# Peptides against a protein of PDB entry 3B8E, part 159

Target 1, 230 residues: chain A of PDB entry 3B8E
Amino acid sequence: PFLIFIIANIPLPLGTVTILCIDLGTDMVPAISLAYEQAESDIMKRQPRNPKTDKLVNEQLISMAYGQIGMIQALGGFFTYFVILAENGFLPIHLLGLRVNWDDRWINDVEDSYGQQWTYEQRKIVEFTCHTPFFVTIVVVQWADLVICKTRRNSVFQQGMKNKILIFGLFEETALAAFLSYCPGMGVALRMYPLKPTWWFCAFPYSLLIFVYDEVRKLIIRRRPGGWVE

## One batch from the design tools (peptide; made by RFdiffusion4, then SolubleMPNN)

Design b2_p23_1_s1 (from b2_p23_1, 23 letters changed)
Fold by OpenDDE base, seed 2:
Structure b2_p23_1_s1 (fold): chain B 230 residues (1-230), chain A 23 residues (1-23)
Amino acid sequence: as target 1 above (230 residues)
Amino acid sequence: EKLEELLKFLEELLELLKKLLEE
């Protein structure tokens, strides 16, 4: 997100503090919960891998898959960001190159896509209004990410939801997201303004997309062992 | 203010990287 902010010169979609809250707050408990996941039912049925060839290929492919999931997560966040800005009069095309004027405190007449002028204070309110929904979007897509990470090959439906610690992690990250979104003072402390409950649903299509993507990936792995998707 | 300084620094780094890639 930060790289796109610089490259595209768009208003900051996600603050550094919110990024830290994601990395240290919402990701920690879920990641720990995965350590307690039960072994896949087929783990002992897998053929021995060639440690020289198969290991390197599989590690690269796993890394690519996680990279793709990360891209989908980022797209979800940016989608929410662009929707909020569009609702406030700033279309995505208009945001390109706008950062310089957006962040300038001395410019109080930045025009939106409809010719409305925005003061610096108004712009910063809109910017900070984007931080919370972006954060919440990441949390919602992390639900799918956490669920799909339970297994490498088996469907979630085959593995089931037996890990109580994982379930706890899902509730914890959701509770943390709600706390950061609605607790008084978070706007001042974290530049996270309160979010309308309806914005939680903006992430759901992307969460579903991640889930479907991974289930399809796993299905391909099961049907074509040794394929490029492993 | 610190964030603005960081952003400026990152912009300078990006410009340097672009120059290096063009060589």
Scores: peptide ipSAE 0.000, ipTM 0.193, DockQ to the pose 0.013; fails the geometry check
Fold by OpenDDE base, seed 1:
Structure b2_p23_1_s1 (fold): chain B 230 residues (1-230), chain A 23 residues (1-23)
Amino acid sequence: as target 1 above (230 residues)
Amino acid sequence: EKLEELLKFLEELLELLKKLLEE
């Protein structure tokens, strides 16, 4: 998010505080929950790995898979960001290069895509209004991430949802997201203004995309053991 | 059975989301 902010010179889609809330709040409990996941049914059927060759290849493939998932997460967040700004009169194309004027406190007549002038204060309210939905979008996408991380090879349908701690983690991160989104004073304390409940649904297509992507990946691994996807 | 567990999980998530949307 921050890289695209710099490269595209768009208004800040996700604030530093929201990033910290992701890293320290929503990611920790789910990550710990994975330690309590049941072993995959096929682990005992796997051949011994060659520690000199197979480890490096597997680490690269895992890194690529997580990198791709991370990119889908970012796309989901940016989609939500652009939708919110568009609803407030700022079309995506208009946002390109706008950051300099957007962040200037002395410019109080920044025009949106429809010719409406926005004061600095109004712009910052809209910006901070985007931070919360972006954050929530990441949380919703993380549901899929956490679920797919239960297994490396087996489908979630094969592994099941027996890890109650993982389920608890999903509810905890969701509850935290709701708290940060709707608790009075979060706009002042965290620059996270209240979220319209409808914005929770903006992440769902991307969450589903991650889920489908990983299930397809795992399906390919199961059908072609030792392939480039494993 | 495992599919049913997944469906139950999804239903719980949807229920939570519905509750959040109603607030």
Scores: peptide ipSAE 0.000, ipTM 0.191, DockQ to the pose 0.057
Fold by OpenDDE base, seed 3:
Structure b2_p23_1_s1 (fold): chain B 230 residues (1-230), chain A 23 residues (1-23)
Amino acid sequence: as target 1 above (230 residues)
Amino acid sequence: EKLEELLKFLEELLELLKKLLEE
C-alpha cells in the first residue's frame, strides 16, 4: 500500500499506524502458530532436504508469498479503497498525482471528479474512512492465507484444523480488527474511523480466491510430483 | 440478500472442492 502511495502519488490508502497494527498485532500470533502445526502425513515419504543445494527460502516461496498471494491481498485492499473514494466523488483516474494537493492543508479547494471542492479536513475524513476498511480487508484475506500456509502439499481438508494455537490466532486477529474498527476514540488515536459491518464481506471473495487458488495448486502438486509449481 | 447469495456460492465452491479432492 505504501509503495503504491509513492509510485502512483495517490492519497494514502493505508496509514502507517494501521500497517503497524497488521504487522505487530494481527500477524504475529498467527505466524507463530504455524510453528506448532502438525507434520504433513506424507512428510516421511519425502527425501531429506539437501543443505548444500536446497535453500529454506527459495525463489518459489518468495514468488508465492510476495508475488502471488501478496498481490491478491493488495488488490482486495485497493478495491475497497477505490470503491470508497469513488462513492465520495473521487474516481480512480482522478486520484493519480493528486497526493501533493491532497496533503496540502493550505489548499481547501481540491476538486473531485464532479467539480465539487473539498477542504483539507473533508479530504482527511475521506482518507481515514478508507484506512479501516483496507485494514479489515487485509485481516479477512489473511484468514485464507494462514490456513493455506498450514501445508505445502496436502489439502487443508486432509490436514484438518487440529492446531489450537492457529485457531486462537484467527480469533485474536479478528477480535483485534473488530476492536480497532469499533472502539470509541480510534478515529482520533489511530486515524481509523468506524466502518459499516457490510465492509467485512467485501474481502470474502478474495479470501475464497486465495483458498481455491492454493487448493488447486496443491492438487496439481499431488498429481504431478516434482513439478515447477512446488 | 447479496451476502446470502455470496455465502451460498462459497458453500457450493467448497463442496465442489471437497469432491475434487476426494477423487
Scores: peptide ipSAE 0.000, ipTM 0.195, DockQ to the pose 0.113
Fold by OpenDDE base, seed 4:
Structure b2_p23_1_s1 (fold): chain B 230 residues (1-230), chain A 23 residues (1-23)
Amino acid sequence: as target 1 above (230 residues)
Amino acid sequence: EKLEELLKFLEELLELLKKLLEE
């Protein structure tokens, strides 16, 4: 998200505080929970890894984890961001290159896509209104990520949801997201303004997309062992 | 070979999405 902010020169979609909340608050507990996941049903049927030829972290794993799934996550967040700004009169095309004027506190007549002028304070309210739903969107997408990370080859339906710590992690990150979104004073303290409950649903299509994507990937791995997607 | 595998993946993804939309 920060790279797109720089390249496109758009208003900041996700604040540094929200990024820290994701990395330290919502990602850490779920990631630890994966250490307690039950072994895949087929793990003992696989040949032992050759440490000379097979690295645990290879280009395929990096591509799958950070390249593909991470892009879907980012798209979910940006979708929510663009929807909120569009509802406030800023169409996506108009946001390109707007950052310089947007962040200038001395410019109080920034025009939206419809010619309405926005003061610096009004713009910052809209910007901070985007931070919370972007954060929540990432959390909702991470639900799918956490679930799909349970297995490498087997479907989630084959492995099941037996890890109670993983389930706890899902509730913890959701509770944290709700706390940060609705607790009084978060707008001042964290620049995370209150979220309309409707915005939680903006991420659901992307969570479903990640889930479907991973199930298809795993299906291909099962049908075509040794493929580059493994 | 990687491109062919990617294309096959995309095809399977599209088929799965179609099935989900039809249900």
Scores: peptide ipSAE 0.000, ipTM 0.165, DockQ to the pose 0.027; fails the geometry check

Design b2_p23_1_s2 (from b2_p23_1, 23 letters changed)
Fold by OpenDDE base, seed 4:
Structure b2_p23_1_s2 (fold): chain B 230 residues (1-230), chain A 23 residues (1-23)
Amino acid sequence: as target 1 above (230 residues)
Amino acid sequence: DLLEELEKFLKELKELLEKLLNE
């Protein structure tokens, strides 16, 4: 997200504090929960054929898969960001290169895509209105990511959700998102203004995409055992 | 077959996103 902010020179979609909340708050409990996940039936039974080469290949494949999932997560956040800004009159094309003027407090006549002028204060309200939905989008997408990370070969439907700690992690992450989104003072303290409940649903298509991607990947692995996708 | 299923899903997702953007 921050890289896109720099490259595209768009208004900041996600604040630093929000990023820290994701990294420290939403990722830690799920990560711990995965450590206590019951081993996949096939993973523990299948010894590496060549420990040196197979470990390296496996690490690369995992890294690629998680990298792709991470890109989908980021796209989900940016989608929500662009929808909110478009709703407020800033089309995505107009946001390109706008950051310099957007962040300048002395420029109070920044025009939107429709010629409406926005003061610095008005722009910052809109920007901070994007932070919370972006955060929530990441959380919702992380639900899918956390669930699919349980297995590498087996479908989620085959493995099931038996880890109570994992379930707890999902609820904790959701509760944190709700707290940050709706607790009074978060707009001032964290630059996270209250979220309309409808914005929670913006992430669902991306969560579904992650599930489908993972199931397709796993299906390929199952159909082509010993392939480069394992 | 898997690629076709993925393409179908991506198409449906695109349509859903377009619908959401238009609402």
Scores: peptide ipSAE 0.000, ipTM 0.184, DockQ to the pose 0.029
Fold by OpenDDE base, seed 5:
Structure b2_p23_1_s2 (fold): chain B 230 residues (1-230), chain A 23 residues (1-23)
Amino acid sequence: as target 1 above (230 residues)
Amino acid sequence: DLLEELEKFLKELKELLEKLLNE
């Protein structure tokens, strides 16, 4: 997200506080859950015939899967960001190169795509209005990520939702997202303005996409054991 | 307009995913 912010020179889509909340709040419980499931699965895994090669392959596959999922999460967040700005009159094309003028407190006549002028204060409100939906989008997408990461080869339909730690992680992430989005004072303290409940649903297509992607990936792995996707 | 943009984005994302899955 930060690299795209610099390269595209667009207004900041995600605040430092929201990034911190994602990294420390939402990602930690899932990571712990996955570490425990891996430990349980490794205990249940018959001794790998070649522990050195099988560990390396497994680490590369996990890293690649997380990288791909992370990219889809980022795309979902940026989509939400562009949708919110477009609803406020800033089309994506107009945002390119706008950051310098956007962040200048002395410029109070930044025009949107429709010629409406925005004061610095108004622009910052819109920017901060994007932070919460971006965060919530990441959390909703992480629901799918947590569900899919439980299984490397098996469909979610085969393993089921029996992991209590996963359910706890989903609840914790959702509770944190709700707290940050709706608790009074978060707009002042964290620059996270209240989210319209409808924005929670904006991320669902991306969660579904991640789910479909992982099911297709797992299907390919099952059909072609030993392929590059393993 | 929002729905059209959403559909366009989902289509682009689907195409990207299909490309990644076929690689």
Scores: peptide ipSAE 0.000, ipTM 0.187, DockQ to the pose 0.039
Fold by OpenDDE base, seed 1:
Structure b2_p23_1_s2 (fold): chain B 230 residues (1-230), chain A 23 residues (1-23)
Amino acid sequence: as target 1 above (230 residues)
Amino acid sequence: DLLEELEKFLKELKELLEKLLNE
């Protein structure tokens, strides 16, 4: 998200606090889930021909999968960001290069795509209005990730404890998202303005995309054991 | 190939959203 912000010179889609909430709140649960998955995978791979190489391969595969999922999450967040800004009159194309003027406190006549002038304060409100939905989008997309992690394990007994951890993680992330989205004062404290409930649904297509992506990946792995997608 | 399919899907989603927004 931050890289795209720099490259595209768009208004900041995520505040520093929001980024921290993602890193410390939302990304921790997936990381823990992956760590548990690795631990169980290591237990199942009791006969590594070469423990060092097999561990490295598994770590690389997990890292790659996590990286890909992270990219999809970022895309989902940006999608939500662009939708919100578009609803407020800023089309995606118009946002390109707008950052300099957007962040300038002395420019109070920044025009949207429809010729409406926006004061600095108004622009910051709409910017901060994007932070919460972006965060929520990531959380909702992470639901798919957690569901994917759940579906990877065919063992019902192993699913039980992991299911509890996953359910707890989902609850924690959702509760955090709800807190940040609806708690009074978050707009001032965290620059996260209240989220309309409808915005929760903007992430669902991306959650579905991740789900489909993982199922396709699993299907490819099943059809071509030892391929690059493993 | 998967990335290309993903890009295609994202493009289709974008187009769908643009249609929804213009509605």
Scores: peptide ipSAE 0.000, ipTM 0.189, DockQ to the pose 0.024; fails the geometry check
Fold by OpenDDE base, seed 2:
Structure b2_p23_1_s2 (fold): chain B 230 residues (1-230), chain A 23 residues (1-23)
Amino acid sequence: as target 1 above (230 residues)
Amino acid sequence: DLLEELEKFLKELKELLEKLLNE
């Protein structure tokens, strides 16, 4: 998100503190949950491979898969961001290069895509209104990520949901999202304003997309072992 | 105050990155 902010010169979609909350708060419990996931049935049945060559290739492929999932997560967040800004009169194309004027406290006549002028305070309210739904979108997408990443090759339906820590991670992440979204003072502390419950559903298509993506990926891996999608 | 300082830092970092990208 921050890289896109710099490259595109758009208003900041997610505050730095909020990013830290994602990286340190929301990702830790899922990571722990994955560490305690049961071994895949196929992993235990694999013949010993050359530990140097095959491990390196496998690690690279896994890293790429996680990178792709991360990109989908970011796209989901940005989608929510652009929807909110568009609803407030700022179309995505208009946001390009707008950051300089957006962040300037002395400019109180920044025009939206429809010629409406926005004060600095009004712009910051809209910006901070984007932080919460962006965060929530990431959390909802992470639900799918957490569920799918417990297995590398097996379908979620094959492996099942036996890990109690995984379930706990899902609830904890959801509770954290609710806390950050609705607890008084978060607007001041984290620049996260309260979110309408409707915005929780904005992330669901992307959560589903990740789920479908991973199931298709795993299906390809099962049908074409040794492929580049591993 | 801490948030403002962090924002200032990020702005400075951004400016540095922009300079690097323009070289």
Scores: peptide ipSAE 0.000, ipTM 0.231, DockQ to the pose 0.014; fails the geometry check

Design b2_p23_1_s3 (from b2_p23_1, 23 letters changed)
Fold by OpenDDE base, seed 5:
Structure b2_p23_1_s3 (fold): chain B 230 residues (1-230), chain A 23 residues (1-23)
Amino acid sequence: as target 1 above (230 residues)
Amino acid sequence: DLLEKLQKFLEELLELLEKLLNE
């Protein structure tokens, strides 16, 4: 998100505090839950044919899969960001290169895509209004990510939702997201303004996309054992 | 190269979003 902020020169889509809440608040419990989840009996029972090369390949493939999931997650967040800004009069094309003027407190006449002028204070409210939905989008997408990460080869339908720690993690991150989004004072303390409840659903297509992506990936792995997708 | 690809991807995504929002 920060890299895209610099490259596209758009208003900041996700605040530092929000990033910290994701990394420390929402990701830790799920990550721990995955670490304690019984490794697929098949992954542990399959002796690597070559312990040195097969471990390295597996680690690289896992890292690529997580990288791709992370990319889809980021896309979901940015989609939510652009939708919110467009609803406030800033079309995505107009946001390109706008950051310099957007962040200048002395410029109080930044025009939106419709010629409406925005004060610095108004712009910052809109910016901070984007932070919370972006965060919530990440949390909702993480639901799918956590569910799919349980297994490397087996479908979620085959292994099921037996990990109580994972379920607890999903509730914890959702509760944290709700707290940060709706608790009074979060706008002042964390610059996270209240979220419209409808924005929780904006992430669902991306959550579904991650789920479908992983199921397709796992299906390919099952059909072509030892392939590049493993 | 990665940054250029990322930038291009973002531009394409922005165009797609604009189309979706205008519909």
Scores: peptide ipSAE 0.000, ipTM 0.197, DockQ to the pose 0.020
Fold by OpenDDE base, seed 3:
Structure b2_p23_1_s3 (fold): chain B 230 residues (1-230), chain A 23 residues (1-23)
Amino acid sequence: as target 1 above (230 residues)
Amino acid sequence: DLLEKLQKFLEELLELLEKLLNE
């Protein structure tokens, strides 16, 4: 999210508080839960790895896979961000380079794509309206990410959901997202304004995309053991 | 220039975080 913010000079799509909530609130319990995941059912059937060749390849592939998943997560968040801003009169093309004027509290006549002038306070309301949906989108996409990270080769349907700590992590992420989205005062305290329940569904296609992507990847690995897709 | 922009951005984020923690 921040890379696009810097490169495109757009209004901040995700606040610092929301980033902290992701990193400390939503990511920690799931990450710990993965440490307690049961071994894959086929682990004993694997050939011994060559520590000189296989380690570097696996690290590169893991890094690439997480990078791709992270990119899909970011795309989901930015999609929601651009839709909300477009609904408020700011088309994506108009947001390019707008950050400087957007964040200037002394400029109260920033025009949208339709010539409507926006005060600083009005702009900040719209910005903060984007923070919560962006955060929720990340959480919903993380459901799929967490589930797919359970295994390297086996399908989720083959491995099953045996880790109770992982299930608790999914619940915790969802509960935190709901709390931050709907608790009174969060708009003032955390600059996260309430989210319409309908926006939760905007992330589902991206979660499904990640799930399908990983299942296809794992299917390829199962059909071609020792391939460069592992 | 990209590194300088990144540094400036991180500084702005830290300032924003400090402001939020003090509110």
Scores: peptide ipSAE 0.000, ipTM 0.233, DockQ to the pose 0.015
Fold by OpenDDE base, seed 2:
Structure b2_p23_1_s3 (fold): chain B 230 residues (1-230), chain A 23 residues (1-23)
Amino acid sequence: as target 1 above (230 residues)
Amino acid sequence: DLLEKLQKFLEELLELLEKLLNE
């Protein structure tokens, strides 16, 4: 998100503190939950292949899968960001290069896509209004990530939801998202303004997309063992 | 008091980060 902010010169979609909350807060419990996930039945039955070559291939493929999921998460966040800004009169194309004027406190006549002028304070309210939905979008997408990452090859339906720690992680992450979104003072402390409950649903299509993507990926891996998708 | 202190700390941290980014 921050790299796109710099490259595209768009208003900041997610604050640095909120990024830290994602990286240190929301990702920690999920990571722990995955560490306690039971080994897949297929992993335990796998004959020891050449440990050097197979480990390297597996690490590359895991890294690619996580990289792809991370890209989908970012896309989901940016989608929510662009929707909110568009609802406030700023179309995505208009945001390109706008950052310099957007962040200048001395410019109080920044025009939106419809010619409406926005003061610095108004712009910052809109910017901070985007931080919370972006964060919530990441959390909702992480629900799918947690569910899919518990298994490498098996479907969620095959292994089931037996890990109580994973379930706890989902609830904890949701509770944290609700706390950061609705607790008084978060707008001042974290630049996260309260979110309308309807915005929680904006992430669901992306969560579903990740789920479908991973199930299809796993299906391909099961049908074509040793393929490039592993 | 603790919440106010935490808020103040976070605000100071944000200001510091903004200064670093504008540099």
Scores: peptide ipSAE 0.005, ipTM 0.287, DockQ to the pose 0.016
Fold by OpenDDE base, seed 1:
Structure b2_p23_1_s3 (fold): chain B 230 residues (1-230), chain A 23 residues (1-23)
Amino acid sequence: as target 1 above (230 residues)
Amino acid sequence: DLLEKLQKFLEELLELLEKLLNE
């Protein structure tokens, strides 16, 4: 998200607080939960054909898969960001290169896509209004990420939701997201303005996409053990 | 104060990255 922010010179889609909440709040407990997840029995029993090369290849493949998931996650966040800004009069194309003027406190007549002028305060409110939904989008997408990370090969439907710690992690991140989104004063304290409940659903397609992606990946792995997807 | 510092840090980081990208 931050790289796209820099490259595209768009208003900041994800604030520092939201980044911290992701990295330290929402990701930590789930990551710990995954550490306590029981090892997949087939992974534990699988002997590499060549321990020297296959380990490296597998690590690369896993890293690529996580990279792809991360990209989908980011896309989900940006989608939510662009939708919110569009609803406030800023079409995606208009946001390109707007950052400099957007962040300038002395410019109080930044025009949206419809010629409406926005003061610095107004546009910062809109920016901060994007932070919370972006965060929530990340959380919702992470639901899928966490669930799919329970296993490398087996379907989520086969593995089930056995890890109580993972369930707790999902609950915790969701509760945190709800707290940050709806607790009075969060807009002032954390610059995370209240989220419309409907925005929670903006992430669902991406969560589903990740889920489908992983299930397809796992299906391929099951059908072709030792394939390039594993 | 912490948030402001963090924001400032991010702004500085952005500025640095922009400088690097423009070089």
Scores: peptide ipSAE 0.006, ipTM 0.269, DockQ to the pose 0.015; fails the geometry check

